Peptides against a protein of PDB entry 4QMF. Designs and how they scored, part 100

Target 1, 175 residues: chain A of PDB entry 4QMF
Amino acid sequence: ESSFMTLFPKYRESYLKTIWNDVTRALDKHNIACVLDLVEGSMTVKTTRKTYDPAIILKARDLIKLLARSVPFPQAVKILQDDMACDVIKIGNFVTNKERFVKRRQRLVGPNGNTLKALELLTKCYILVQGNTVSAMGPFKGLKEVRRVVEDCMKNIHPIYHIKELMIKRELAKR

## One batch from the design tools (peptide; made by RFdiffusion4, then SolubleMPNN)

Design b2_p21_5_s1 (from b2_p21_5, 8 letters changed)
Fold by OpenDDE base, seed 2:
Structure b2_p21_5_s1 (fold): chain B 175 residues (1-175), chain A 21 residues (1-21)
Amino acid sequence: as target 1 above (175 residues)
Amino acid sequence: SAEDEKLLEEALKELEKEEKE
């Protein structure tokens, strides 16, 4: 039997406590066991003897990973769907200067969140920028595009460049 | 959807303004 554990930051503790019953219920449908350890600050998922699909444990692993990175439960739980994938993109190591890091991270969001919203629409992904990571959920093709835009942004390539490119591709695909 | 396309167009217009500034 397989198990996976993910640590979460202290600021997520209160939220995780409030939604953990919902997590348990969602995973019970797949006969996956889960444990919230408030002392260690960890979430664990485990297969059981009744687990029918052995691959579902990987989705459960992704679920707790997303929750640890501040993705809300109603969105994160969608990872259990067969057609949904996710990616957690580490952005904290691209730039050593804190001010430069913050500036480039903010470019991903843009004014009033418009840059991020445009990227979400074009890639058909959910995207959350939090701390040193960007969490994304959606189709594999879209996730690949999101990762490219996010990493390039941290390398000082403005997201608008990629957004324009994606718009052109979208128009061409409609023909 | 039509609403999504409108939102995208508006967002892009704003982004283009920022790029020029």
Scores: peptide ipSAE 0.038, ipTM 0.672, DockQ to the pose 0.681; fails the geometry check
Fold by OpenDDE base, seed 3:
Structure b2_p21_5_s1 (fold): chain B 175 residues (1-175), chain A 21 residues (1-21)
Amino acid sequence: as target 1 above (175 residues)
Amino acid sequence: SAEDEKLLEEALKELEKEEKE
């Protein structure tokens, strides 16, 4: 059997406890077993003898990964859909200066979250900026675009540049 | 910048309009 485990931060424990029955129910539909270990601070998913689709375990792995990165369950559970992909982008390694890191990360969000919202609309992705990671869910093409924008932002390329580019591309595609 | 903010706001308004259509 295949098994995957991910650790989650302590501040996430209360929420995960609250939604874990929903996680279990969602995974039961695919005969994937799951365990929440509050002592270790981990989530585990594993195949069972009744698991029909061997590939679903990889989606289950992604599910717990997303949950560990503060993605809400109603959004994270969509990863189990065939047409949904995800990406967890590590952003903590691009700059050593903490203040610079925070500033660049904030640029991804923008005033009132408008920059992030624009990116979500243009890429047709869900995007969550949390801590040292950016979690994204959506079509593969959109995810590729998100990763580029996120990484470039951490490299001091302002997201507005990419937003403009994506807007132009969108207009051209409609014609 | 203030200019970027205005541009973004305008862009967002247009995007939201398109998404509602």
Scores: peptide ipSAE 0.035, ipTM 0.655, DockQ to the pose 0.060
Fold by OpenDDE base, seed 5:
Structure b2_p21_5_s1 (fold): chain B 175 residues (1-175), chain A 21 residues (1-21)
Amino acid sequence: as target 1 above (175 residues)
Amino acid sequence: SAEDEKLLEEALKELEKEEKE
């Protein structure tokens, strides 16, 4: 049997309590057991003797990882689909200066969230910027592009550069 | 979708405007 555990920050506790029955139900379909430990602040997923697909445990691991990073359940649960992948990009270690970090992180979102929305559309990914991480869900190709844009942004390369490039590529692909 | 393309176009126009300022 395989098991994975993920810690979650205290501010996620109330939400996780609210949706945990839904998590349990979703994982039960795959005969994956799960535990929410409110004392430790952890989520655990485990295979059982009835688990048919052993690979599903990896997706369950990703599910709790996404939930820990503030991805809402209706979106996070899509990770259990075969065609869906995810990435959690750590952005907190690129810049030591807090103000610089905040500014660069804000560039990913942009005015009214338009930069982020543009990136989501171009990559066909869901993207959530939260704290010191960016969570993304979508096709592998799109995820690779998201990671590049996010990391470059934290390295002081403005997202608009990549967005323009992606737009050009998109237009060329339509022809 | 057509709606997504429109949204992208509008978003990009706004972004370009801000970068020029």
Scores: peptide ipSAE 0.033, ipTM 0.640, DockQ to the pose 0.598; fails the geometry check
Fold by OpenDDE base, seed 1:
Structure b2_p21_5_s1 (fold): chain B 175 residues (1-175), chain A 21 residues (1-21)
Amino acid sequence: as target 1 above (175 residues)
Amino acid sequence: SAEDEKLLEEALKELEKEEKE
């Protein structure tokens, strides 16, 4: 039997407690067992003898990973869908200067979140910028684009450059 | 730049319009 565990930060504990019954219910449909350990601060998912699809455990792994990175349950649970993939992009190690890090991270969001919204629309992804990670959910192709934009942003390439390029590509595809 | 931000806002409006259609 396969098992995966992820740790979550203390500030997520209260939220995870409130939604854990929903997590359990969602995973029960696939005969995946799950455990919330508040002492260790971990979530675990496990296959059971009744698990039919062996691949679903990987999606369950991704579910708890997303939840640990502050993705809300109604969004995170969509990972169990066949056409949905995810990526957790670590952004905290691209720059050593904290102020520079904050500035570049803020560029991903932009004024009123418009940069992020534009990127979400262009890539057909959900994107959450939180702490030292960016969580994304969507089609695999879109996720690749998101990762490129996010990493380049942390390398001091402004997201607007990629957004412009994506918009042009989108227009060309309509012709 | 400020110009880029304005362009982005306009672009977003267009994208949102398309998503609603």
Scores: peptide ipSAE 0.035, ipTM 0.663, DockQ to the pose 0.059

Design b2_p21_5_s2 (from b2_p21_5, 6 letters changed)
Fold by OpenDDE base, seed 3:
Order: sequence, then structure tokens, then C-alpha cells
Structure b2_p21_5_s2 (fold): chain B 175 residues (1-175), chain A 21 residues (1-21)
Amino acid sequence: as target 1 above (175 residues)
Amino acid sequence: SEEDEKLLEQAIEDLEKELEE
């Protein structure tokens, strides 16, 4: 029997309460038990004796991890699909200066989030920038590209170079 | 799709504008 727990910040409590029944229902399909602890501020997932696929617990772990990082449930729950993977990229340790950090993070998002949306399209991933992390969901190949672009951006490599590269690759793949 | 192409175009425009600043 396996169990995983993740903590969530206080500001996520109200949202998690509203969607927890949906979380439970989604995990019940796989015979995974789950607990929301509002006192501790934690989410827990557990295998049961009826769990058929032992590997599903790892996806459940990823689910609560994503939820803790502000990923909305309708998106996060897709992690339970076989073809979906995720990555949580820590971006807070690349720059010590707060203002520089904010600028580089904002550059990744772009005006109206258009830069990020373009990156999502090109990598076939979902991407959420929140606080000191970037959460991404999608195919492994796409996730690899996302991590590269995100980390490079925090290293002061402008996203335009990667976006153009991905656009070229996209065009080549159409042929 | 056409919408996708417009999105990509806008993103490039935004990025280029930032580089000029």
C-alpha cells in the first residue's frame, strides 16, 4: 500500500474545498482513496486493496501536486490519462534579485499571456506560471521543450529564439 | 488553424516589441 501527501498554501483552501468531491470521484474510478486535511493544509492519496494498477498512485500523486500549485481541476485531472505527463519547474533560484526575477518571469508570460499561449501551442502543453514554479502538462517531448524555454528565460535568454525555433520545427513536421 | 497562426503572429510581434525596448 502506497500513500503520498502534499501541502498546499492557505489561499488554495477555499478552491480545493469546492472541487474535492470531483477529485474524489475521479480517483474512485481507479480505486484510489484521497483525503483533504484542512487543519494541516494537506492532500493525501492512497492505494487501496482494490487498486488494480499500482502505477496509478504516481499519477494521483502528481494530481495533488498540480492542484497545490494552483492548476485548475479540469486541467489537473487530465494527468490521470495514460498519455499525459507533467513537470513542475522551479524558477525561483535562477535569480537572486527580486525585480530581475519578476521581469524574466513576466517575459515568459508576455502581454496578455500571448507568449505563453504560443509556447503552449508549439509544445502541445498546458503551462501555468505561478509564484516560483511553472507547472506544465503534456507529452514528454513537449515538456522537455517547455523546461528548456522556461529555464533559459530565467537565465536571461529571450524566449523569442526558442519560439522561432519551435515554429520552424512545426513547419518541418507538416511536410 | 487560422486562429493558431494569428496567435503565433501576435506572440512574435510582442516579443519583437520587447526587444526594441
Scores: peptide ipSAE 0.587, ipTM 0.939, DockQ to the pose 0.905
Fold by OpenDDE base, seed 4:
Structure b2_p21_5_s2 (fold): chain B 175 residues (1-175), chain A 21 residues (1-21)
Amino acid sequence: as target 1 above (175 residues)
Amino acid sequence: SEEDEKLLEQAIEDLEKELEE
């Protein structure tokens, strides 16, 4: 049997308490057990003797990882689908200066979130920028592209170059 | 969709504006 645990920040506690019954129900369909520990501030997922798909525990692991990073449950739960993958990109270690960090992170989001929305569209991913991480969900190829754009942005490589490249690729793929 | 195209255009405009500043 396999078990995975993820810590979550204090500010997520209230929300996680609210949706935990939904988490339990979703995982029950796959015979995966789960525990919310409010004292430790952790979420745990476990296989049971009734778990029939050994791979689903890894998706459950990803689910709690996403939830810990502020992805809302209705979106995060989609990770349990076979064709859905995710990535949690740490962005806080690229820049030591806080102001520079905030500026580059904001550049990734753009005015009214337009840059991020464009990136979501082009990569066919869901993307959430929160704190020191970027959470993404979608196809593997899209996730790879997201990580590249995100990390390069934090390295002060302007997103426009990648966005234009993705737009060209999109046009070439149109029937 | 047309809405998607407008979104992409706006995003590019925003990014280009920032580069020029």
Scores: peptide ipSAE 0.590, ipTM 0.940, DockQ to the pose 0.954
Fold by OpenDDE base, seed 1:
Structure b2_p21_5_s2 (fold): chain B 175 residues (1-175), chain A 21 residues (1-21)
Amino acid sequence: as target 1 above (175 residues)
Amino acid sequence: SEEDEKLLEQAIEDLEKELEE
């Protein structure tokens, strides 16, 4: 049997408790067992004797990882689809100055979230900026682009350059 | 879509404004 466990922060406890029956139902379709431990603050997924697809456990691992990083269930559960991948980008260690960190993170989001929405559109990804991580879901190519933009932004490379480049590529692809 | 184009334009505008500050 294969199993994976992830810890989640306390502020996610209430939400996870609320949606856990839905998580269980979604994973049951694939004969993956799951456990929510409220004392430890952990989620666990496990293969069973009835698990048919050995690769699904890795997707289940990703599911709980995404949930731990504040991705809502209706979005996170899409990771179980074959064509969906994800990435959790750690952004908290690129800068030591707290104010600089906050500024660069906010720059990635933009006013009213417009910058982030544009990036989502251009990369065909879902993107959630939360705390010290950026969670993304989508095609592998798009995820690579997201990671580049996110990390460069935290390195003080303004996202405008990447956004413009992606816009040009998008126009060229319409041919 | 038109909505998508508007979103992209707004995003660029926002980013350019920040660069000018």
Scores: peptide ipSAE 0.589, ipTM 0.940, DockQ to the pose 0.950
Fold by OpenDDE base, seed 5:
Structure b2_p21_5_s2 (fold): chain B 175 residues (1-175), chain A 21 residues (1-21)
Amino acid sequence: as target 1 above (175 residues)
Amino acid sequence: SEEDEKLLEQAIEDLEKELEE
């Protein structure tokens, strides 16, 4: 049997408690067991002898990973779908200066989140910027594009170049 | 959609403004 465990930060505890029954129900459909440990601050998923699809455990692993990084359950649970992939991009190690980090992270989001929303639209992905990570969900092609834009932004490459490129590609695809 | 186009236009405007500053 396969098992995966993910730690979560203290500030997620309250939320995870409120949605854990929903997590359990979603995973029960696949005969995946799960445990929320509030003392350790961890989530665990594991196969059972009744698990039919052994590959679903990897999606369950991704589910708890996404939940640990502040992705809401209604969005995170979509990872259990066959056509849905995810990526957790660590952005905290690109710059050492805190102010520079904050500025570049904010640039990725943009005023009123418009830059991020545009990127979501163009890549057909869900994107959440939280702390030192960016969580993304969507098609594999879109996820690759998201990672490129996010990492380049943290490397001080302005998102405008990628956004314009994606817009051109989008326009061409409509024809 | 029209809403999507407006979003993209606004995003580009925001990005261009930042480059000018």
Scores: peptide ipSAE 0.580, ipTM 0.938, DockQ to the pose 0.954

Design b2_p21_5_s3 (from b2_p21_5 with E2K E4D E9K L12I E17K)
Fold by OpenDDE base, seed 2:
Structure b2_p21_5_s3 (fold): chain B 175 residues (1-175), chain A 21 residues (1-21)
Amino acid sequence: as target 1 above (175 residues)
Amino acid sequence: SKEDEELLKKAIEELEKELEE
């Protein structure tokens, strides 16, 4: 039997407690067991003898990973769908200067969140910028694009450049 | 730039319309 565990930050504890019954119910449909450890600050998922599809444990792993990074449950639970993939992009190690880090991270969001919204629309992904990570959910091709934009942003390439490029590509694909 | 912001807003508007269709 397979199991996976992820740690979560203390500030996430209250929320996770409130939604854990929903997590349990969602995973029960696939006969995946789960445990919330408030002392350690961890979530664990594991297969059972009744687990039909052993690959679903990887989806469960991704679920708790997303939850640990502040993705809301109604969105995170969609990872259990066959056609949904995710990525957690670590952005905290690209820049040593904190102010520069914050500035570049803010560029991903943009004024009124419009930059992020445009990127979500163009890639057909859900994207959440939080702390030292960017969480994304969507089709594989879209996720690849998101990762490129996010990492390049942290490397001081403004997201608008990629958004323009994606817009052009989209228009060309319609013809 | 201001031009980029306007372009982005227009782009978002267009994309939203496409999603509604």
Scores: peptide ipSAE 0.066, ipTM 0.714, DockQ to the pose 0.058
Fold by OpenDDE base, seed 5:
Structure b2_p21_5_s3 (fold): chain B 175 residues (1-175), chain A 21 residues (1-21)
Amino acid sequence: as target 1 above (175 residues)
Amino acid sequence: SKEDEELLKKAIEELEKELEE
């Protein structure tokens, strides 16, 4: 039997408690067991003897990973679908200066969240910027594009450059 | 910048329109 565990920050505890029954029900459909440990601050998923698809445990692993990084359950649970992939991009280690980090992270979101919205539309991904991570869900090709934009942003390359490039590529693909 | 903001707004509007077609 396979098992995976992830830690979550204290500020997520109340929310995770609220939705954990929903997590359990979603995973039960696949005969995956799960445990929320409030003392340790961890989530665990496990295969059982009744688990038919051995690959589903990897998706369950991704589910708890996404939940730990503030992705809401209604969105995170979509990872259990066959056509859905995800990526959790660590952004906290690119810049040591806190102010510089905050500025670059804000560029990723942009005015009124428009930069992020544009990226979501162009990549067909869901993207959540929270704390020291960016969580993304969508097609694999889109996820690669998101990671490039996010990492470059932390390296002081403004997202608008990539947005323009993606827009041009999209226009060319329509012809 | 203001120029970037306008560009993004127009881009989003165009993308949303295309998705509705």
Scores: peptide ipSAE 0.064, ipTM 0.713, DockQ to the pose 0.058; fails the geometry check
Fold by OpenDDE base, seed 3:
Structure b2_p21_5_s3 (fold): chain B 175 residues (1-175), chain A 21 residues (1-21)
Amino acid sequence: as target 1 above (175 residues)
Amino acid sequence: SKEDEELLKKAIEELEKELEE
């Protein structure tokens, strides 16, 4: 039997308590057991004797990882679908200066969230910028593109450059 | 730049339209 555990920050506890019954129900459909440990501040998923698909445990692992990084349950639970992948991109280690970090992170979002929205649309991904991580869900190709844009942004390459490039590529593909 | 922002906004609108179809 396989088991995976993820720690979550204290500020996430209240929300996780609220949705944990939904998590349990979603995983029960796949015969995956789960435990919320409020003392340790952890989530655990486990295969059972009744688990039919051995690969589903990896998706369950991803589910709790996404939940720990503030992805809402209605979105995070989509990871259990066969056609859905995810990525959690750590952005906190690219820049040591806090002010510079905040500025570059804000560039990912842009005015009224338009930069992020454009990136989501172009990559066909869901993207959440929260704290020191960017969580993304979508097709594998799209996720690769998201990671490139996010990391380059933290390296002081403005996202608009990549967005323009993606737009051009999309237009060329329509021909 | 302002030009880039306008382009981006236009792109978003176009993409949203495509997703609704």
Scores: peptide ipSAE 0.077, ipTM 0.726, DockQ to the pose 0.057
Fold by OpenDDE base, seed 1:
Structure b2_p21_5_s3 (fold): chain B 175 residues (1-175), chain A 21 residues (1-21)
Amino acid sequence: as target 1 above (175 residues)
Amino acid sequence: SKEDEELLKKAIEELEKELEE
């Protein structure tokens, strides 16, 4: 039997408690067991003797990983669907200066969230910027694009450059 | 810049329209 565990920050505890029955129900459909440990601050998923698809445990692992990084359940649970992938991009180590880090992270969001929304639309991904990570869900091609934009942003390349390029590529693909 | 912001807004509007079709 296979099992995976992820830790979650204390500020997520209340939310995870409220949605854990929904997590259990979603995973029960695939005969995956799950445990919420409030003392350790961890989530665990496990295969059972009734687990039919051995690959579903990896999706369950991704589910708890996304939940730990503040992705809401209605969005995170979509990872159990076929053709849906995810990526958790660590952004906290690109810049040593905290003020510079905050500034560059804010560029990913932009005014009124427009930069992030444009990136989501162009890549067909869901994107959540939270703390020291960016969580993304969508097709593999889109995820690769998101990671490039996010990492380049932290390297002081403004997201607008990539957004313009993606827009041009989109227009060319329609012709 | 303001120009970039307007471009982004226009892009979003266009993309949203396409998604509704």
Scores: peptide ipSAE 0.060, ipTM 0.708, DockQ to the pose 0.057

Design b2_p21_5_s4 (from b2_p21_5, 7 letters changed)
Fold by OpenDDE base, seed 1:
Formats: sequence, C-alpha cells, structure tokens
Structure b2_p21_5_s4 (fold): chain B 175 residues (1-175), chain A 21 residues (1-21)
Amino acid sequence: as target 1 above (175 residues)
Amino acid sequence: SSMDEELLKKAIEELEKELKE
C-alpha cells in the first residue's frame, strides 16, 4: 500500500473542509482513501486493497498538492484524468529582494491578467499564481513551456518575449 | 510597454476566437 501526505496553510482550512466530501467521492471511484487532518493541517491519500490502478495514487498525490496550493477543487480534480498533468513551480527563491519578487511575479499576471491568459491559451494549461508558487495543469509539453516562462520571468526575462515566440511558433505550425 | 500590452490584448482576442471555432 502506498500513501502520500501534504501540508496545507491555515488559510486553506475552511475551504478544504467545505470540499472534502467531494474529494472523498472523487477518490472513492478509484478506491483511494483520503484523510483530512485539521489539527496537523495535512491531507493524506492512500491505496487500498480494492485499488485496481496503482498509478492513480500518484494522481491523488498531485490532487492534494494542488489543493494545498489554492487550486480550486473543480479544476484540481481534473488531474485524475489520464491526459492531465500538473506542475508546482517554486518561485520564491529566485529573488532575495521582496519588492523585486513581487514585481516579477506581477509580470506573470500582467494587466488585468492578460499575460497569464495569453500564456494559458498558448500552452493549453491552467495556471494559478499564488504566493511563492505557480501551479499549472495541462499537457506535458505545455507544462514545460509554462515552467520555462515562469522561471525566466523570475530571472528578469519578461514573459512577453516567450509569448511572442509561442505565437510565432503557433502560426508557423498552421502553415 | 504600452505597445506590448496592446499586442497582447489583440493576441488574446485572436486566440479566444480560434478556441471558439
């Protein structure tokens, strides 16, 4: 039997409590057990004797990881689909200066979220910028692109550069 | 830049249109 646990921040507690029955129901379809520990502030997923697909536990692990990073349940639960992958990109350690960090993180979002929206469309990914992490869900190819853009942004390469490049590549692929 | 922002907006609009097709 396999088991995975993730911690979640206190500010997520109320939300996680409200959706945990839905989490349980979703995982029950795959015979994966789950536990929400409000004292420790953790979520746990476990295989059971009835688990028929051993690989699903890894997706369950990713589910609770995404939930811990503020991804809403209706989006996070899609990780259980075969064609869906995810990535949690740590961005908090690229820059020591807090103001510089905030500025670069804001560039990922852009005015009215337009930069982020463009990146989502071009990579076919869902992207959530929250705190010191960026959570992404989508195809592996798209996720690789997202990680590159996000990390480069924290290294002071503006996302617009990559967006333009991705747009050009897309146009060329249509020809 | 302001020009980049406009370009981005247009790009998003075009991409959204394509996704609806």
Scores: peptide ipSAE 0.047, ipTM 0.687, DockQ to the pose 0.058
Fold by OpenDDE base, seed 5:
Structure b2_p21_5_s4 (fold): chain B 175 residues (1-175), chain A 21 residues (1-21)
Amino acid sequence: as target 1 above (175 residues)
Amino acid sequence: SSMDEELLKKAIEELEKELKE
Protein backbone atom coordinates (compact mmCIF):
# COMPACT_ATOMS: atom_id res chain seq x y z
CA GLU B 1 0.00 0.00 0.00
CA SER B 2 1.10 3.56 -0.82
CA SER B 3 0.52 6.85 0.97
CA PHE B 4 1.34 10.51 0.38
CA MET B 5 1.12 13.49 2.72
CA THR B 6 1.12 17.23 1.97
CA LEU B 7 1.32 20.12 4.41
CA PHE B 8 -0.89 23.16 3.88
CA PRO B 9 -0.61 26.73 5.18
CA LYS B 10 -2.86 27.87 8.01
CA TYR B 11 -4.86 30.24 5.81
CA ARG B 12 -6.17 27.24 3.82
CA GLU B 13 -7.58 25.42 6.85
CA SER B 14 -11.07 26.91 6.79
CA TYR B 15 -11.57 26.21 3.10
CA LEU B 16 -10.20 22.67 3.28
CA LYS B 17 -12.53 21.85 6.15
CA THR B 18 -15.43 23.06 4.04
CA ILE B 19 -14.67 20.88 1.01
CA TRP B 20 -13.16 17.81 2.67
CA ASN B 21 -16.34 15.74 2.43
CA ASP B 22 -16.30 16.35 -1.30
CA VAL B 23 -12.65 15.27 -1.46
CA THR B 24 -13.50 12.11 0.44
CA ARG B 25 -16.39 11.30 -1.89
CA ALA B 26 -14.30 11.86 -5.01
CA LEU B 27 -11.52 9.61 -3.76
CA ASP B 28 -13.91 6.94 -2.46
CA LYS B 29 -14.92 6.27 -6.06
CA HIS B 30 -11.38 5.00 -6.55
CA ASN B 31 -11.13 3.31 -3.13
CA ILE B 32 -8.52 5.84 -2.00
CA ALA B 33 -8.62 6.78 1.66
CA CYS B 34 -7.88 10.32 2.82
CA VAL B 35 -7.30 12.16 6.09
CA LEU B 36 -7.35 15.84 6.97
CA ASP B 37 -5.22 16.58 10.03
CA LEU B 38 -6.01 20.04 11.34
CA VAL B 39 -3.50 19.84 14.18
CA GLU B 40 -0.53 19.09 11.95
CA GLY B 41 -1.99 20.99 9.02
CA SER B 42 -1.69 18.08 6.60
CA MET B 43 -3.65 16.07 4.05
CA THR B 44 -2.96 12.37 3.48
CA VAL B 45 -4.09 9.98 0.75
CA LYS B 46 -3.67 6.19 0.91
CA THR B 47 -4.37 3.15 -1.18
CA THR B 48 -6.60 0.49 0.34
CA ARG B 49 -7.01 -3.23 -0.18
CA LYS B 50 -9.86 -2.38 -2.53
CA THR B 51 -7.86 0.02 -4.69
CA TYR B 52 -8.04 -1.45 -8.18
CA ASP B 53 -5.85 0.98 -10.13
CA PRO B 54 -2.54 1.47 -8.33
CA ALA B 55 -1.72 4.52 -10.47
CA ILE B 56 -4.65 6.53 -9.14
CA ILE B 57 -2.76 7.17 -5.89
CA LEU B 58 -0.39 9.43 -7.83
CA LYS B 59 -3.33 11.49 -9.03
CA ALA B 60 -4.63 11.62 -5.47
CA ARG B 61 -1.22 12.89 -4.40
CA ASP B 62 -1.47 15.61 -7.02
CA LEU B 63 -4.98 16.49 -5.85
CA ILE B 64 -3.90 17.28 -2.31
CA LYS B 65 -0.82 19.09 -3.60
CA LEU B 66 -3.02 21.36 -5.71
CA LEU B 67 -5.46 21.95 -2.85
CA ALA B 68 -2.58 22.92 -0.56
CA ARG B 69 -1.57 25.58 -3.12
CA SER B 70 -5.00 27.26 -3.16
CA VAL B 71 -6.47 25.58 -6.24
CA PRO B 72 -10.22 25.37 -5.66
CA PHE B 73 -11.73 21.90 -5.36
CA PRO B 74 -13.93 22.01 -8.49
CA GLN B 75 -10.81 22.60 -10.55
CA ALA B 76 -8.36 20.48 -8.57
CA VAL B 77 -10.58 17.38 -8.65
CA LYS B 78 -10.24 17.32 -12.45
CA ILE B 79 -6.73 15.94 -11.89
CA LEU B 80 -8.36 12.55 -11.29
CA GLN B 81 -9.28 12.44 -14.98
CA ASP B 82 -6.97 10.34 -17.15
CA ASP B 83 -6.17 13.10 -19.63
CA MET B 84 -5.37 15.79 -17.05
CA ALA B 85 -1.90 16.58 -15.74
CA CYS B 86 -0.62 19.25 -13.37
CA ASP B 87 2.48 21.15 -12.34
CA VAL B 88 3.32 23.21 -9.26
CA ILE B 89 6.05 25.69 -10.13
CA LYS B 90 8.03 27.20 -7.27
CA ILE B 91 8.75 30.85 -8.05
CA GLY B 92 9.91 32.12 -4.67
CA ASN B 93 13.59 31.29 -5.08
CA PHE B 94 14.36 33.16 -8.32
CA VAL B 95 14.59 36.60 -6.74
CA THR B 96 15.69 37.53 -3.23
CA ASN B 97 14.41 41.10 -3.35
CA LYS B 98 10.76 41.16 -2.30
CA GLU B 99 9.78 44.14 -4.42
CA ARG B 100 11.37 42.64 -7.51
CA PHE B 101 9.65 39.34 -6.80
CA VAL B 102 6.24 40.99 -6.51
CA LYS B 103 6.80 42.98 -9.68
CA ARG B 104 7.78 39.94 -11.74
CA ARG B 105 4.95 37.85 -10.31
CA GLN B 106 2.52 40.61 -11.24
CA ARG B 107 3.78 40.49 -14.84
CA LEU B 108 2.47 36.92 -15.06
CA VAL B 109 -0.99 38.18 -14.25
CA GLY B 110 -0.86 41.47 -16.15
CA PRO B 111 -3.46 44.21 -16.31
CA ASN B 112 -6.91 42.86 -15.50
CA GLY B 113 -5.42 39.36 -15.59
CA ASN B 114 -5.13 39.55 -19.37
CA THR B 115 -1.60 38.20 -19.58
CA LEU B 116 -2.52 35.15 -17.57
CA LYS B 117 -5.71 34.66 -19.57
CA ALA B 118 -3.80 34.80 -22.83
CA LEU B 119 -1.33 32.23 -21.55
CA GLU B 120 -4.17 29.96 -20.41
CA LEU B 121 -5.83 30.19 -23.81
CA LEU B 122 -2.65 29.55 -25.77
CA THR B 123 -1.55 26.59 -23.65
CA LYS B 124 -5.05 25.23 -22.94
CA CYS B 125 -4.14 25.17 -19.26
CA TYR B 126 -5.65 26.36 -16.03
CA ILE B 127 -3.13 28.59 -14.24
CA LEU B 128 -3.24 29.95 -10.69
CA VAL B 129 -0.63 32.38 -9.39
CA GLN B 130 -0.62 32.26 -5.59
CA GLY B 131 2.09 33.16 -3.11
CA ASN B 132 5.38 31.50 -3.98
CA THR B 133 3.94 29.00 -6.45
CA VAL B 134 2.16 28.82 -9.78
CA SER B 135 -0.20 25.87 -10.16
CA ALA B 136 -1.12 24.68 -13.64
CA MET B 137 -3.43 21.96 -14.97
CA GLY B 138 -3.78 20.77 -18.55
CA PRO B 139 -2.09 18.78 -21.31
CA PHE B 140 1.59 17.92 -20.93
CA LYS B 141 2.63 20.05 -23.89
CA GLY B 142 0.80 23.04 -22.48
CA LEU B 143 2.26 22.52 -19.03
CA LYS B 144 5.77 22.53 -20.46
CA GLU B 145 5.08 25.86 -22.12
CA VAL B 146 3.59 27.32 -18.94
CA ARG B 147 6.63 26.35 -16.88
CA ARG B 148 8.95 27.96 -19.42
CA VAL B 149 7.00 31.22 -19.43
CA VAL B 150 6.68 31.33 -15.65
CA GLU B 151 10.33 30.61 -14.93
CA ASP B 152 11.53 33.02 -17.62
CA CYS B 153 9.27 35.71 -16.18
CA MET B 154 10.93 35.29 -12.81
CA LYS B 155 14.25 35.58 -14.66
CA ASN B 156 13.13 38.98 -16.00
CA ILE B 157 11.91 37.86 -19.43
CA HIS B 158 8.53 39.46 -19.96
CA PRO B 159 5.70 36.97 -20.69
CA ILE B 160 4.56 38.96 -23.74
CA TYR B 161 7.59 37.67 -25.63
CA HIS B 162 6.48 34.08 -25.21
CA ILE B 163 2.82 34.91 -25.81
CA LYS B 164 3.68 36.47 -29.16
CA GLU B 165 5.73 33.42 -30.04
CA LEU B 166 2.90 31.07 -29.09
CA MET B 167 0.45 33.13 -31.13
CA ILE B 168 2.65 32.88 -34.20
CA LYS B 169 3.02 29.14 -33.75
CA ARG B 170 -0.73 28.79 -33.42
CA GLU B 171 -1.36 30.69 -36.63
CA LEU B 172 1.16 28.57 -38.49
CA ALA B 173 -0.47 25.40 -37.22
CA LYS B 174 -3.82 26.45 -38.69
CA ARG B 175 -2.38 26.25 -42.19
CA SER A 1 4.33 48.85 -23.04
CA SER A 2 0.90 50.27 -23.75
CA MET A 3 1.14 49.04 -27.31
CA ASP A 4 1.85 45.50 -26.17
CA GLU A 5 -1.10 45.60 -23.82
CA GLU A 6 -3.42 46.67 -26.60
CA LEU A 7 -2.16 43.91 -28.85
CA LEU A 8 -2.59 41.42 -26.05
CA LYS A 9 -6.17 42.51 -25.50
CA LYS A 10 -7.00 42.10 -29.16
CA ALA A 11 -5.31 38.73 -29.22
CA ILE A 12 -7.31 37.52 -26.24
CA GLU A 13 -10.55 38.63 -27.83
CA GLU A 14 -9.71 36.80 -31.01
CA LEU A 15 -8.72 33.65 -29.15
CA GLU A 16 -11.90 33.66 -27.12
CA LYS A 17 -13.94 33.99 -30.29
CA GLU A 18 -12.16 31.05 -31.87
CA LEU A 19 -12.69 28.87 -28.82
CA LYS A 20 -16.43 29.47 -28.97
CA GLU A 21 -16.64 28.20 -32.56
Scores: peptide ipSAE 0.047, ipTM 0.688, DockQ to the pose 0.058
Fold by OpenDDE base, seed 3:
Structure b2_p21_5_s4 (fold): chain B 175 residues (1-175), chain A 21 residues (1-21)
Amino acid sequence: as target 1 above (175 residues)
Amino acid sequence: SSMDEELLKKAIEELEKELKE
């Protein structure tokens, strides 16, 4: 059987404990077993003899990965859908200066979260900026766009540039 | 900038409207 494990930070423990029964129920529908280890601070998913779809374990892996990165369960569980993909973008290694990192990360969110909201709308993705990662869920095309914007932002290219570009592309696609 | 904020707000508003149609 296939098995995947993901560590989660301590501050996430309380939430994960609260929703773990829901995780179990969701994965049971696919005959995927799961374990929450509060001592180690890990989540594990495993195929069973009853697992029918061999590819579902990869989605289960993605589920726990998303949960570890603070994606809420009602959103994260959507990864089990066939048409839903995800990406976890590491942003912590683009700059060494902490202040610069924080400033650039904040640009992704923008005032009142409006930049992020605009990006979500334009890419048809869910996007969560947390710590050293950006988690995104949506169509493959949208995810590719999100990754580009996120990485460019960390490279000091302001997201507004891409938002404007995406808006233009959207208008052109309607014609 | 303040100008960017205004543009962004308008853009979001327009996008939200379009998605609801």
Scores: peptide ipSAE 0.051, ipTM 0.691, DockQ to the pose 0.059
Fold by OpenDDE base, seed 2:
Structure b2_p21_5_s4 (fold): chain B 175 residues (1-175), chain A 21 residues (1-21)
Amino acid sequence: as target 1 above (175 residues)
Amino acid sequence: SSMDEELLKKAIEELEKELKE
């Protein structure tokens, strides 16, 4: 039997407590057990004797990983769908200067969140920028594009460059 | 959808304006 554990920051505790019954119910459909440890600040998922699909535990692992990184449950639970993938992109180690980090991270969001929304539409992904990570959910092709844009942004390549490129590609694909 | 394309174009225009400022 397989198990996976992830730690979560203290500020997520209250929210996780409120949605944990929903997490349990969602995983029960797949005969995956789960535990919320408030003392340690961890979530654990485990296969059981009744787990039919052995691969579902990996999706359960991804679920708790997403929840730990502030993805809301109604969105995170979609990871259990067969056609849904995710990526957690670490952005905190690209620059040492805090101000530079904050500025580049903010570029991912943009004015009124328009940069992020444009990127979501073009990649068909859900994207959440939080702390030192960017969480994304969607098709593999879209996730690859998101990671490129996010990492390049932290390397001082403005997201608008990639957004324009993606729009051109989209128009060409329609022809 | 056509609606999404319109929203994207508008967003890009706004972003381009921001970059010029």
Scores: peptide ipSAE 0.088, ipTM 0.737, DockQ to the pose 0.643; fails the geometry check

